# Designs tried in a protein design run: peptides against a protein of PDB entry 8BZL. Part 77

Target 1, 228 residues: chain A of PDB entry 8BZL
Amino acid sequence: SYDRAITVFSPDGHLFQVEYAQEAVKKGSTAVGVRGRDIVVLGVEKKSVAKLQDERTVRKICALDDNVCMAFAGLTADARIVINRARVECQSHRLTVEDPVTVEYITRYIASLKQRYTQSNGRRPFGISALIVGFDFDGTPRLYQTDPSGTYHAWKANAIGRGAKSVREFLEKNYTDEAIETDDLTIKLVIKALLEVVQSGGKNIELAVMRRDQSLKILNPEEIEKYV
Target 2, 242 residues: chain B of PDB entry 8BZL
Amino acid sequence: SRRYDSRTTIFSPEGRLYQVEYAMEAIGHAGTCLGILANDGVLLAAERRNIHKLLDEVFFSEKIYKLNEDMACSVAGITSDANVLTNELRLIAQRYLLQYQEPIPCEQLVTALCDIKQAYTQFGGKRPFGVSLLYIGWDKHYGFQLYQSDPSGNYGGWKATCIGNNSAAAVSMLKQDYKEGEMTLKSALALAIKVLNKTMDVSKLSAEKVEIATLTRENGKTVIRVLKQKEVEQLIKKHEEE

## One batch from the design tools (peptide; made by RFdiffusion4, then SolubleMPNN)

Design b1_p12_8_s4 (from b1_p12_8, 6 letters changed)
Fold by OpenDDE base, seed 1:
Structure b1_p12_8_s4 (fold): chain B 228 residues (1-228), chain C 242 residues (1-242), chain A 12 residues (1-12)
Amino acid sequence: as target 1 above (228 residues)
Amino acid sequence: as target 2 above (242 residues)
Amino acid sequence: SRREAIERLLYE
């Protein structure tokens, strides 16, 4: 069988383990990223937290560095590995190059890591896609996506996870220069996009905002409701 | 036996390396890429399949990569594998330049990568790269050159060739229309459009779905240029008028 | 299709 733990080609030229990893991503909750003019916004579908569960332990959005944050969809444990490796690389880059990573750089690093796990015997692909947003040191906002195969691209807006298709369709229709004219409009765009797939409105949405020369801000539920 | 299908380093009873063959099969599903050598230049023409409105990177070239000042390549196959290999090509070229203070000869760069590709077919614990490449370049040794490499690590020089989807049909067309010694870059461009129009699985060939790069020599310098969309449109229009 | 979606991600 060609769907075993190691990633090999099928007779028809498919890498089934990579395809299955993509299916794992689709099982994840939805995440959306939008690049505005001077802002980047990540929105995620918030999972229900059990009464006895510490909310701190449930993170779908994380900082990789002061200028870069990431949302993921797929296997949480896999994400932890990728996040840790990325954080180490960000710090290493600061030490070696004496500048923070560009968003492209760290995306490429993550992508390369993922690719290696598709080509090494005894390893399975990472079951995660990621939206990586941030600002380059020159102040340019960036949004990148990477998938289990190790591919990556820059986006104006994109989505990953189970509701990604619907969210992307919404974004394709509604992402305009006018729609991102202001920071607030950009945030609203993200919320509206998520509401295509998220039930119960703003209560089930988590938003992270990064503005130029500002630190990552996670919006509280009250702040989110202002945009709904 | 399925055992032979799963390992790159094991020959089948028939002497086949199935994983290499399957990698080639994967490449057959990739977008078409053409290379044509002319007397006054060399070109790559590649199919663009991933056109999305939300893409931020205006990929002037999605499938064509500049390797150094004198070489470019196009890729057919797994994108992530291609990214790794193109990065490696750039590193090899740069290391050579630093070591010898001269640009790496075209064939040597191709061979260096092919050795890596071959290693992934012979040493255990790896799968083949699911990528074929076309290389265009100029060097002082052989002038304008076109090479093709595949997952096995095999390579060859070509006057014209094709990789990816419908490559066999494209090669057949190239064989029919390519005139040795009489090929100008202009005629090569026309030929590329002709072949792509027939081999691409599209209702109508459009400039947005095709990227073309040319490599020429001007004033003793290599010039690698990606054609503008308008230029590609003109080529398509000319073809349609014939 | 699922296949098409994967192909878009995997193949250049």
Scores: peptide ipSAE 0.061, ipTM 0.755, DockQ to the pose 0.037
Fold by OpenDDE base, seed 3:
Structure b1_p12_8_s4 (fold): chain B 228 residues (1-228), chain C 242 residues (1-242), chain A 12 residues (1-12)
Amino acid sequence: as target 1 above (228 residues)
Amino acid sequence: as target 2 above (242 residues)
Amino acid sequence: SRREAIERLLYE
């Protein structure tokens, strides 16, 4: 059975393990990314934290470097591996090139890593998709998406996870120059997009904002409610 | 779905890792382990199942392992896997100490092992470890800490949690009785006994069947102590009197 | 269900 093989093509040209890894991504909670004019915003469906669980250890949005952050959907443990590799590469790049990575560079690195895990008989694909946002050193905001196959593209806006289809449909309809005219409007767009799939309003949303020349900011629930 | 349960590192058509899930299921049949974080310490309480009369070596602790001066863990699952992982934890901690001349932060030790666990779910020729762990520790960054990790390589921090047999029921009880911000080590010990008594489904909890370790700070040093059987007996008696 | 609990632990 070809669907059981890790790194072989089916007769019809499918990489089943990659496709199945994409199904694993769909089991993850929804994440959305939007590129504004001078802002990038990541929004995620907040996983219900168990009453006795430390919220500090539940993170779907993480910094890769000072100028780059990432949201993921899929296998949490797999994500940690990718994040760690990416962070190391960001630091390595700073040491060797003496500049921070571009968002494209680090995305390509992550994508290449994922791709390698689709082509080795000794490895299964990563069960994660990622939205990678940040600013290049020239101040240009960037948004990239990568999936288990190692494919990556630049986006104005995109979504991953279980509600991604609905969120994307919303974004396709509502992403306009007017909708991202200001930072606040951009944030509002992300919230509205997430509300298509998230129940119980803003309390179940986590937002990360990176403005030009500023560090990553995770919004608190009160700040999020301002936009709802 | 059964077609994908025989291979260790492949996704099902639904995006599931059945071998990881099965490992987690197996842990559900293991002895109960509890962890409770208090203001002045953290504890592990574990069910001791192997009380065999012919055991030559009275193991100081069957389920609770000291990792370094600042951390201990409890294990639920396959014993052989547990031994390998606990040894690895010790090695990681010692290597860190040697390299940096300071003890490894608690979460960093947990994540290091979790990366190993994850690797065994992703690389061919390997099976997931059939072990969940509870970690207790102290470091200068976060103070007293309690972590749980599973075969997937996922982990989380907890105020109180349970792994192994009847873990869901135990967690429910902990949620009901755990008082955030007011938990002393003494109250945590009492809570542990209460939960274990209900979880183990025994009419009377025996001190012989329970292992308890506490981690505290005394004079700026971490103290890890396994309670003596007499101490556990006193805790049980106190519970019975209430 | 236990299955659902496991899935919640594995995926985010």
Scores: peptide ipSAE 0.376, ipTM 0.799, DockQ to the pose 0.836
Fold by OpenDDE base, seed 2:
Structure b1_p12_8_s4 (fold): chain B 228 residues (1-228), chain C 242 residues (1-242), chain A 12 residues (1-12)
Amino acid sequence: as target 1 above (228 residues)
Amino acid sequence: as target 2 above (242 residues)
Amino acid sequence: SRREAIERLLYE
């Protein structure tokens, strides 16, 4: 069956649906990632959870595997699809290669998935960007970003979502070797970066920390307040 | 531009999916459905609009569907779409049971359907389902549960929520009156009647216009029960006396 | 606005 192409080039060479998907990302709350020396940290702006909503079902940070986690900005339902496919790939890799995925590998997988949806007939791009952090098997901390186009890059620090510009500007000024010298300083840097755009301080921030050979840890509000 | 309104799976220049938004708008005109989680059970309450005297078969429940022994749902939106989705839910649940020899966890059933809904927002040639669902269930992992899903394929767990007509007002009322940790099924039923009485576009709430189902655990088994009309009448009467 | 409410439901 022939489905009309959704993502096509404009006369001036733009893929408008990809660009518009990037606009969808900007509608998402802010997420920030920072690579420290021996730590990776994800911070996200908490979505205003309705009083009667179960917080368990509201997650912007998720584990893809024991050594990889992801934060996203954009369409929530799209993110779920990407996360599920990434998790399956992580498990498949363990079975076939007998090693966990590298952070780059799984990022490339996600990026490839996104790219296919920019070129397939009858499919629109994913309306999400993602920050993917973790540790390779050699213990190297990694941070990657991917966007709706399927591009990906490695970063020292980056941000996505509605407040990303301001957060990135902050990180460009404040990300130094000294600022990430310790795990605590790295966490503090993430919090300070988010506070550029998040209202009401630490109460509206969720933080995830991954250290070498440790599982993903979501900090509770009390732990976050220690760094504010 | 109209081109973004007519195509089912394209982003607007502002990053919006208009067809999904329009589907949600359509659901806002559907009959009201409530879900309330209690300590000892969970309930669905739905507005019944199709009361025709000349209807040959009076179905006991129009908007509440049993999915399996441990789950039920209520639907707001396009009836035909609802029928397709509820059937799919039943099939998914049954396939899981056959494959794993245990009931599907509640959230997994919800997410399975949500993935289908999401696909209809991303794959060309299809429109979003014009349906929101409330799910009630019990499983060994989380006990009693209440979920809401929408045409986008997004979902969330809730202590209490509402879909359909006047849902925003209903949610506001639920927020005011829901007592976390102290909600019994009895109190939840009373709350449901209270909210429906205020949010339904009816002059007077009557038992014929309301469907209520409860999900409880008895002797290690899930019991899904649709309340009889007389029981609903009694609940309404109690509310009027207060 | 209702639009904003819908957007909040769709995007995270």
Scores: peptide ipSAE 0.267, ipTM 0.690, DockQ to the pose 0.847

Design b1_p12_8_s4 (from b1_p12_8, 6 letters changed)
Fold by OpenDDE base, seed 5:
Structure b1_p12_8_s4 (fold): chain B 228 residues (1-228), chain C 242 residues (1-242), chain A 12 residues (1-12)
Amino acid sequence: as target 1 above (228 residues)
Amino acid sequence: as target 2 above (242 residues)
Amino acid sequence: SRREAIERLLYE
């Protein structure tokens, strides 16, 4: 009976609501993150935006701060809550510590938030995974992933969403030091990875790049086509 | 026996939130609401289902609500839920005005309500609201705007959209006939009538069954106007003559 | 399908 909305352990030790939240993530469109030498790149499958929908209001990649951005897969409304909380924390950190957050710090914050929603009887888990990328103050590029359970890990490259398995398999084969030797090669790697699951080529891909000491840049379709 | 523990919307094994889906299904049976964004204004058109002869002629809009001087909304779904949400919208708008001494931006108002909706899908003891809303408004940041929100707390901006009964068919028609960048309020009104005529389960469209509100700017002020029945009749007549 | 449409609205 789905009547008791409490994340509880099953007799065999499973947290079903967390597992089911992970299934919700798989319903989301694919997102990929790659850490280069001096660049971090997020790529997402463009959801077929309804013809009459304003594209401004459809964002799968968002900035958390000047030095951190995030892509997510899963429940859009849940993601908005997490994003807002993370943004507030980033600003708070700047005020209290007088430095921007490290990518690890904000990831841990998000992870802790998610974890708390797995222990409260009055709350369901967040139905989202996130790829968090950015630069630490020392100029080190970082990529982290979080899932509904509140776990997080650092990655060289990773993917989330419906096509994540195929994208990860591609990245496992093709992520090498040579493949990320330049910014352009890193971007190309992300595009190639997404093309494993995205139909109709570069028109259905959104790419965000963050270079060292630069702000988040969303590539336009013309810029993406140059890498195809 | 505390068996009446607060039911929470929970995930299915497939990662679905059935209560949210069911709420959306319920909205599909509600009266049709349509929104169209034009270059010189924005409009809402809604089906009026409750035509009681004994209703006092004070044509209170059944489905269109003024939120503040710069925004209005239409609702599809459970009336009681709609009343709660529209009241919250008004409160949020007023609180913002008091705090910042300026009107709340349209998207911020929509987002604030959507956060409430989302909470009702995540926190225990709550059910999703059985309501979708269309929002029309003007602000200094984006000008005329049209938004749609659903029980999940998701929202989006639109050039034209529809909620409620036969919404999918209406959206398809809007996609075919909406001319981006060339839509005047006059043409939008005509389009609204055209779509409603085809999507409403009535043999003949009548002015008594349709509510239309327009939002325009006049002399640097927002004007929200509900069309009179005679005006709606004229629109219907023009459509029938085309 | 209507189900697919709902899923598209809920998940990104």
Scores: peptide ipSAE 0.364, ipTM 0.799, DockQ to the pose 0.844; fails the geometry check

## One batch from the design tools (peptide; made by RFdiffusion4, then SolubleMPNN)

Design b1_p13_1_s1 (from b1_p13_1, 9 letters changed)
Fold by OpenDDE base, seed 1:
Structure b1_p13_1_s1 (fold): chain B 228 residues (1-228), chain C 242 residues (1-242), chain A 13 residues (1-13)
Amino acid sequence: as target 1 above (228 residues)
Amino acid sequence: as target 2 above (242 residues)
Amino acid sequence: DERKKRIEESLYE
């Protein structure tokens, strides 16, 4: 029999391949996203880069467009496919609609792509979850999450990957209006959240910050240490 | 669960793609390939295992393939799969050249193939390619480059790396001896011989069992050269004298 | 076993 990747319902109504893809996400390093007042922040557990590996080719946080960036957890190769598709869509949208995508729009696009791979014959689900952050053209900060099933929701703060549960628990306790009152406080919140699961402090954290009307900024280790 | 071991492109209950992992395991038994990035060039060194006296043609390079004027690769794994992938690389590179009237950037060629590899892990009726590749190249964007890709479609840039048999040990040796920012092509060649001598499952390293290619820039042009057997012999001799 | 673990870990980010 030909080995076909089939996502089918179990007798009890489960899509096991989707659930198993969610388990694949848990094998990924932790990523956290927080929406502030005028800032969105992505933090990720930095994968230990091998000594001889080029750091340029190791990216857990990727820009989708000037106003949108994404962090993922799960299968690296799967993520590349999703990222590329999303980037193409962002550019296409600019050409056809003459405006950048809203964060919700591109999230929905990614979610739809993932969903199709759960229903298309001969395709397995994507083994990734994503945190998608950015600004709409009206200046509104947004944070979305999507998972292998193609579901997506808007969040104030969320986490994905191996340590997501602990990070979410921390955020549930500590995410307040006061905690995100300033950009710096928002960044601190992300760092503190990641430190719940990341070993060796700030050295193993990568942070991406997008402020209103500003480009994506990846913080260097020295900048991160200022918030620790 | 063993029931997922035989099926391609499906997740195990733990979220694993066992066929991809098994493909990578299989590659671990293939001939050793090394790549080393230097300041003035990049090299590939590969173990040559198929030495048969009845072969009609002595291939200058069994495991090292020229992809275009600016890139070459070495392969570890299933030969037939490697042939398909190397051919695809050449086609991608040529199509790009025709379309854009400039050589394809190194990383773009690597990613294009990696997307194909990834597809063979996600689409039903396909099995992963049982091949890992090392890529060497030069482009105007990043200069000399070394990449590694595996059956998953994952890739990375490297200063030095190894695939195939005893790759872990080789990488450890490379980590120990590689001097960042100070690596010349000459020193890289010496390092390659040193590592191969220790990692190849041979009693004695000989030039007939090693293929080496270098990629350099001369007068604003990329030069890809496979070392002659005599040159490799000299490298081995030099190593033995140290 | 160590090799298998390394292979597994290499697939995920």
Scores: peptide ipSAE 0.451, ipTM 0.825, DockQ to the pose 0.772
Fold by OpenDDE base, seed 2:
Structure b1_p13_1_s1 (fold): chain B 228 residues (1-228), chain C 242 residues (1-242), chain A 13 residues (1-13)
Amino acid sequence: as target 1 above (228 residues)
Amino acid sequence: as target 2 above (242 residues)
Amino acid sequence: DERKKRIEESLYE
C-alpha cells in the first residue's frame, strides 16, 4: 500500500509530520532577522565549510528578488525548492503586475506552498523555516517568518534554527527603538544576538544587509569585525 | 523507530529523514570515486569493480559517463538508479541546448538533477535514489568545475572530493595533499592514484581496476578523455617508484 | 557512528 496520506491527524489532533518537520528546523544552524528603521538585516551561523569545498555553493542567505532576501533553517534541499519557486513567482509578478512583490506577498506565497505540502497526499512537509526580509515599493522595511506548517507572521525581530530560543530571548530584551536607531546599531544588534549562540566570534557569522533602494549586500569578514 | 525506516520518506520524531540517510549509507558500500579540480583541467577517477573476462571490449567505462560535450560524471551507488539519473542529465542538457542554443551551465545541470533527487525524498510512493554523483565540467561562467550531489538533493562545489567506499579517508588524504592554486592536471592525476591506492580495498592497485577521465580545454573546445589502460599503468608505476 | 553523524549533519543548514 502506498502511504499516500503522509500528514494525518493523530487521535489527539496533532499533525505529527508537521511537528517533526519543526524538529528538522531545529537541526539547522541559527538564523536571525532584524528590522531596523531603514534597514533589514539577516545574520546566520556559518556552517563549517570543508576545506576543499567551494564556499560559493554554501549559502544560507539568498536573494529572492532585488527587494527581497531569505534565510532559512532546516533541510537544505527543501530550501532550494522553496527558493526557486519563490524566485519564479517574484519574476512572474513583475511581468504580470508590473511591480515587484511586496514582502508580505511573497511570504504568503511561500507559506501557501508549505501549507499545501502539509495537506497534499503523497507529500511530506518542508523541513524548513524561513526569515524573509526586504522592502516594499513604498520603502517600508519588512520581516516575516514562515514555518513548516505554512503559518507566517510579521516580526520586528526573530530567529530560527538550533539557537533560536536563546537568540529570541536576547532580542526580546534588547530590541528597542534606541537599539535600531541607526543602520550600524541595527547591524550590531544582529551580531550581538548571534553571538549568544555562535562560538568563536564573528568569523562564524554571515551577515546580509538590505537598505532602502539598495541591493542585498553580503558583508565580508572584515566588515563584520568592525561591529564586533 | 523502525516505522520510519521502511516506509515512504517521512520525518522521524527527531526531524530526520532516515530513508535519505540510509540511501547515503548504501553509497558508502559502492566503489570509490574521486574528483580533483586542477588549474588546467578536472578529472574523475573511479574504482572498477566486477571485472569479468567475458565482458565485451567495447565496455570502456562502467562508472564514468559523458553527459554532453562539456560535462561528465561518475556514479557511486545502485547501478540501475545511476542509469536513470545519467540519462536524465543527458536529456536535461540536450533540452537546454535545443532551447537556448548554448550548452547548459554546469551548476544548472547539477541543480536540475538535485531538484529531481529532492523530489524523490518528498513525494510519496518514491524512495530516494541510492546514488551519489561527481560532476566535472567546463563553462564560460566558472571555467573548470567539480560538483558532488547526494540522495538528498544537496550538492556542493569542490576542489577535490570523494564518494563511495572509504570516502572519508580519501577526503582526509585529499585535504592533506591538495595544494590550492598549484594543482596541475598532472599532479592531480598523481594524487588520484595515490589516494586510490590507499582507499581501495585491493592489495595492489592495477590499471584494470581504475577508470580515469580528464576534462581539458584545447583550442577553445572541451575535451573529455578516458585514459587508456596503458596510461593508467604508467601512472601507477610512477607512483610505485616514489 | 561518526559517519552517520556526518550524514545527518550534511542534510541540514
Scores: peptide ipSAE 0.339, ipTM 0.715, DockQ to the pose 0.778
Fold by OpenDDE base, seed 5:
Structure b1_p13_1_s1 (fold): chain B 228 residues (1-228), chain C 242 residues (1-242), chain A 13 residues (1-13)
Amino acid sequence: as target 1 above (228 residues)
Amino acid sequence: as target 2 above (242 residues)
Amino acid sequence: DERKKRIEESLYE
């Protein structure tokens, strides 16, 4: 059957393994990204950490470089591979080009990596989508999304994972220039968007904020509660 | 679902990797391994199922492996797979030492192996390793550490955890009795015996059926010690008297 | 089976 082959087209032109990888993404917890005027914000549904598990080892938001971070949804182990490759590329770019990567560049790199795994014999697609946010060297905030197929697009706001549909619907309705006029309003927008799918308020939300010329900041629960 | 579970690890229509799930299921039937992090050390306790009188006594530990001077691991699952992975761990640790002239940090060793495990879930012609591991170690970055990894290439740090047979019940018991910030190695050993006594499908816990290793720091050096049978007997006896 | 469900959920984030 065509659906059993890793890298073949079905008679109707479908790449089933890519489509099924997209289903794997839907099993992941929700992540949301919003581009503000001078801020980028990532919010994720916090997976319940087992009582005796070290929280340090559970990360859904990670830095790729000083100016770029990403959130993912889907297979955790797959994500680690992509993250590591992206980090290496960011460092390599700094060494060879003597400038940090643009958000678009690193997104394209990740997308290309994913695409190769959809076309290479003996490899299955990555079971992850990613939201990639950051600042270009000119100070422009950027948000990109990639999926298992290797496609990528720039967004004002987007969501991935289990609750992505509901979050996107909320963002489509509520993302306005007024809603992102300030950094605080942008953060509030992300929180409100996540609350559409996350129960029990701020305790189950992780937020990461990157401002122009500032490092990635993960907000603590107390800081999140101020916006709720 | 059956069409996707008998071949190379590929996605099911629902986005599942059945071969990985089946590997994890297989581990559930393996002997129980416990790990407990204490303030002054970390320990592994493992069920010894194969007690054959004709086994050469030179094998002090069947399920606990020293990886380097600062780390050890225990395994649950397919023995042959475990041997391959433990050897790989040793090689990774050695290569790092040679390259950087310092011991590999604990988490880096774990992640290096996990990347290998993940690869065996993504590349064609490969099957997942049917092994979960518990890692104990010490490094200058995080001190005493306990990690768990599974066939998917996923891993996590733990204060206490269990893999293998009756792992869910063991974890529940650990959650109830583990006192964060107050756990001594002595209390951890007692807890390990308590949990094993309840989770092992044996009528009576005996020292012959349990392997225990401790990792401590003495005079600025890591000491990995496998407890002698007599020491384990004393721990069991103490438990029976309580 | 609760165990199977836990295994499935453990793979995704």
Scores: peptide ipSAE 0.342, ipTM 0.717, DockQ to the pose 0.768

Design b1_p13_1_s1 (from b1_p13_1, 9 letters changed)
Fold by OpenDDE base, seed 4:
Structure b1_p13_1_s1 (fold): chain B 228 residues (1-228), chain C 242 residues (1-242), chain A 13 residues (1-13)
Amino acid sequence: as target 1 above (228 residues)
Amino acid sequence: as target 2 above (242 residues)
Amino acid sequence: DERKKRIEESLYE
């Protein structure tokens, strides 16, 4: 059957395993990315951490390099593979090109990696989408999304995961120049967007902020509550 | 190759990896393994199910494996898969030591194996490993550590956790009785016995059915010790007196 | 059923 063939097109032109991988993404918790004027913000729904689990080992947002970070939705183990490959590429680029990657470059790398896993008979697609944010060397904030198919696009704002549709609808209505006029407003926009799908406010939200020429900052719960 | 496509773990229409889920379900029926992190050490406690009188070699540790001088693991699931993975862990640890002239950090070893596990869920011609592992270790970065990994290649750090049979009940008990920041190895051992006594499908807990290993630091060195049967008996006796 | 659900949920983040 075409649905079980990894690299075979259906008669109507569908790659079922890619589509099914996209369904896997929808099982992940929601992640939101917003590009502000001089800030990029990632917000994620916190998965309920078991009481005895070490929080250090539960991360939905990770740094790929000093100037790039990523949030993902979907299969956790798949994400780790992609993250590690991306990190290696970032370091390799610094070594060989003597410059940090652009956000587009590393996104394209990840996308190409994913695409290859859709075209090899010996591999299933990655079951993850990613929001990749950061700053190019010229100080331009960037937000990209990539999905299991290996497609990628630049966005002003976007969401992935189980609540992505609702969050996107919110962002489509509320993303304006006024709404991102300041860093604080941009952060508030992300929080408000997440609150469309996350219950119990700031306790269940993790926020990462990257400003121009600054490293990734994960906001603590107290800092998040200031914006709620 | 087309031949491997049919043998690859693939997504269901709803985005599920059923072969991974089924492997995890199978592990739920395996012998119980517990891990508890204390301030002064970390322990593994595992159920011995295969005690046969005609067994030629009494393995002191059937379910607990020493990986290197600083790490040990316990396994729930398919024994043959466990043997392969534990061997791989040892090889990875050894290669690291040879390359860097220092022991591999605990999480790096766990991650390396988890990458292998993940690969067996993604590449053609492979099935998921039917094994979950608990890892105990010490390194200079994080001190005493406890990790759990599953067939998906996912892992996490824990203060206390359980895999195998009745793991959910065990975890619930651990959540109730584990005192964060105040857990001594002695209290952890007592807790392990308490949980095993309630979660093992045995009429009476006996020392022959339980393997316990502790990992401590003595004089700046890691000491991994499998408790003697007499020591386990004493722990059980103490629990019965309470 | 609860166990199956937990297994499923554990795979995704």
Scores: peptide ipSAE 0.466, ipTM 0.813, DockQ to the pose 0.769; fails the geometry check

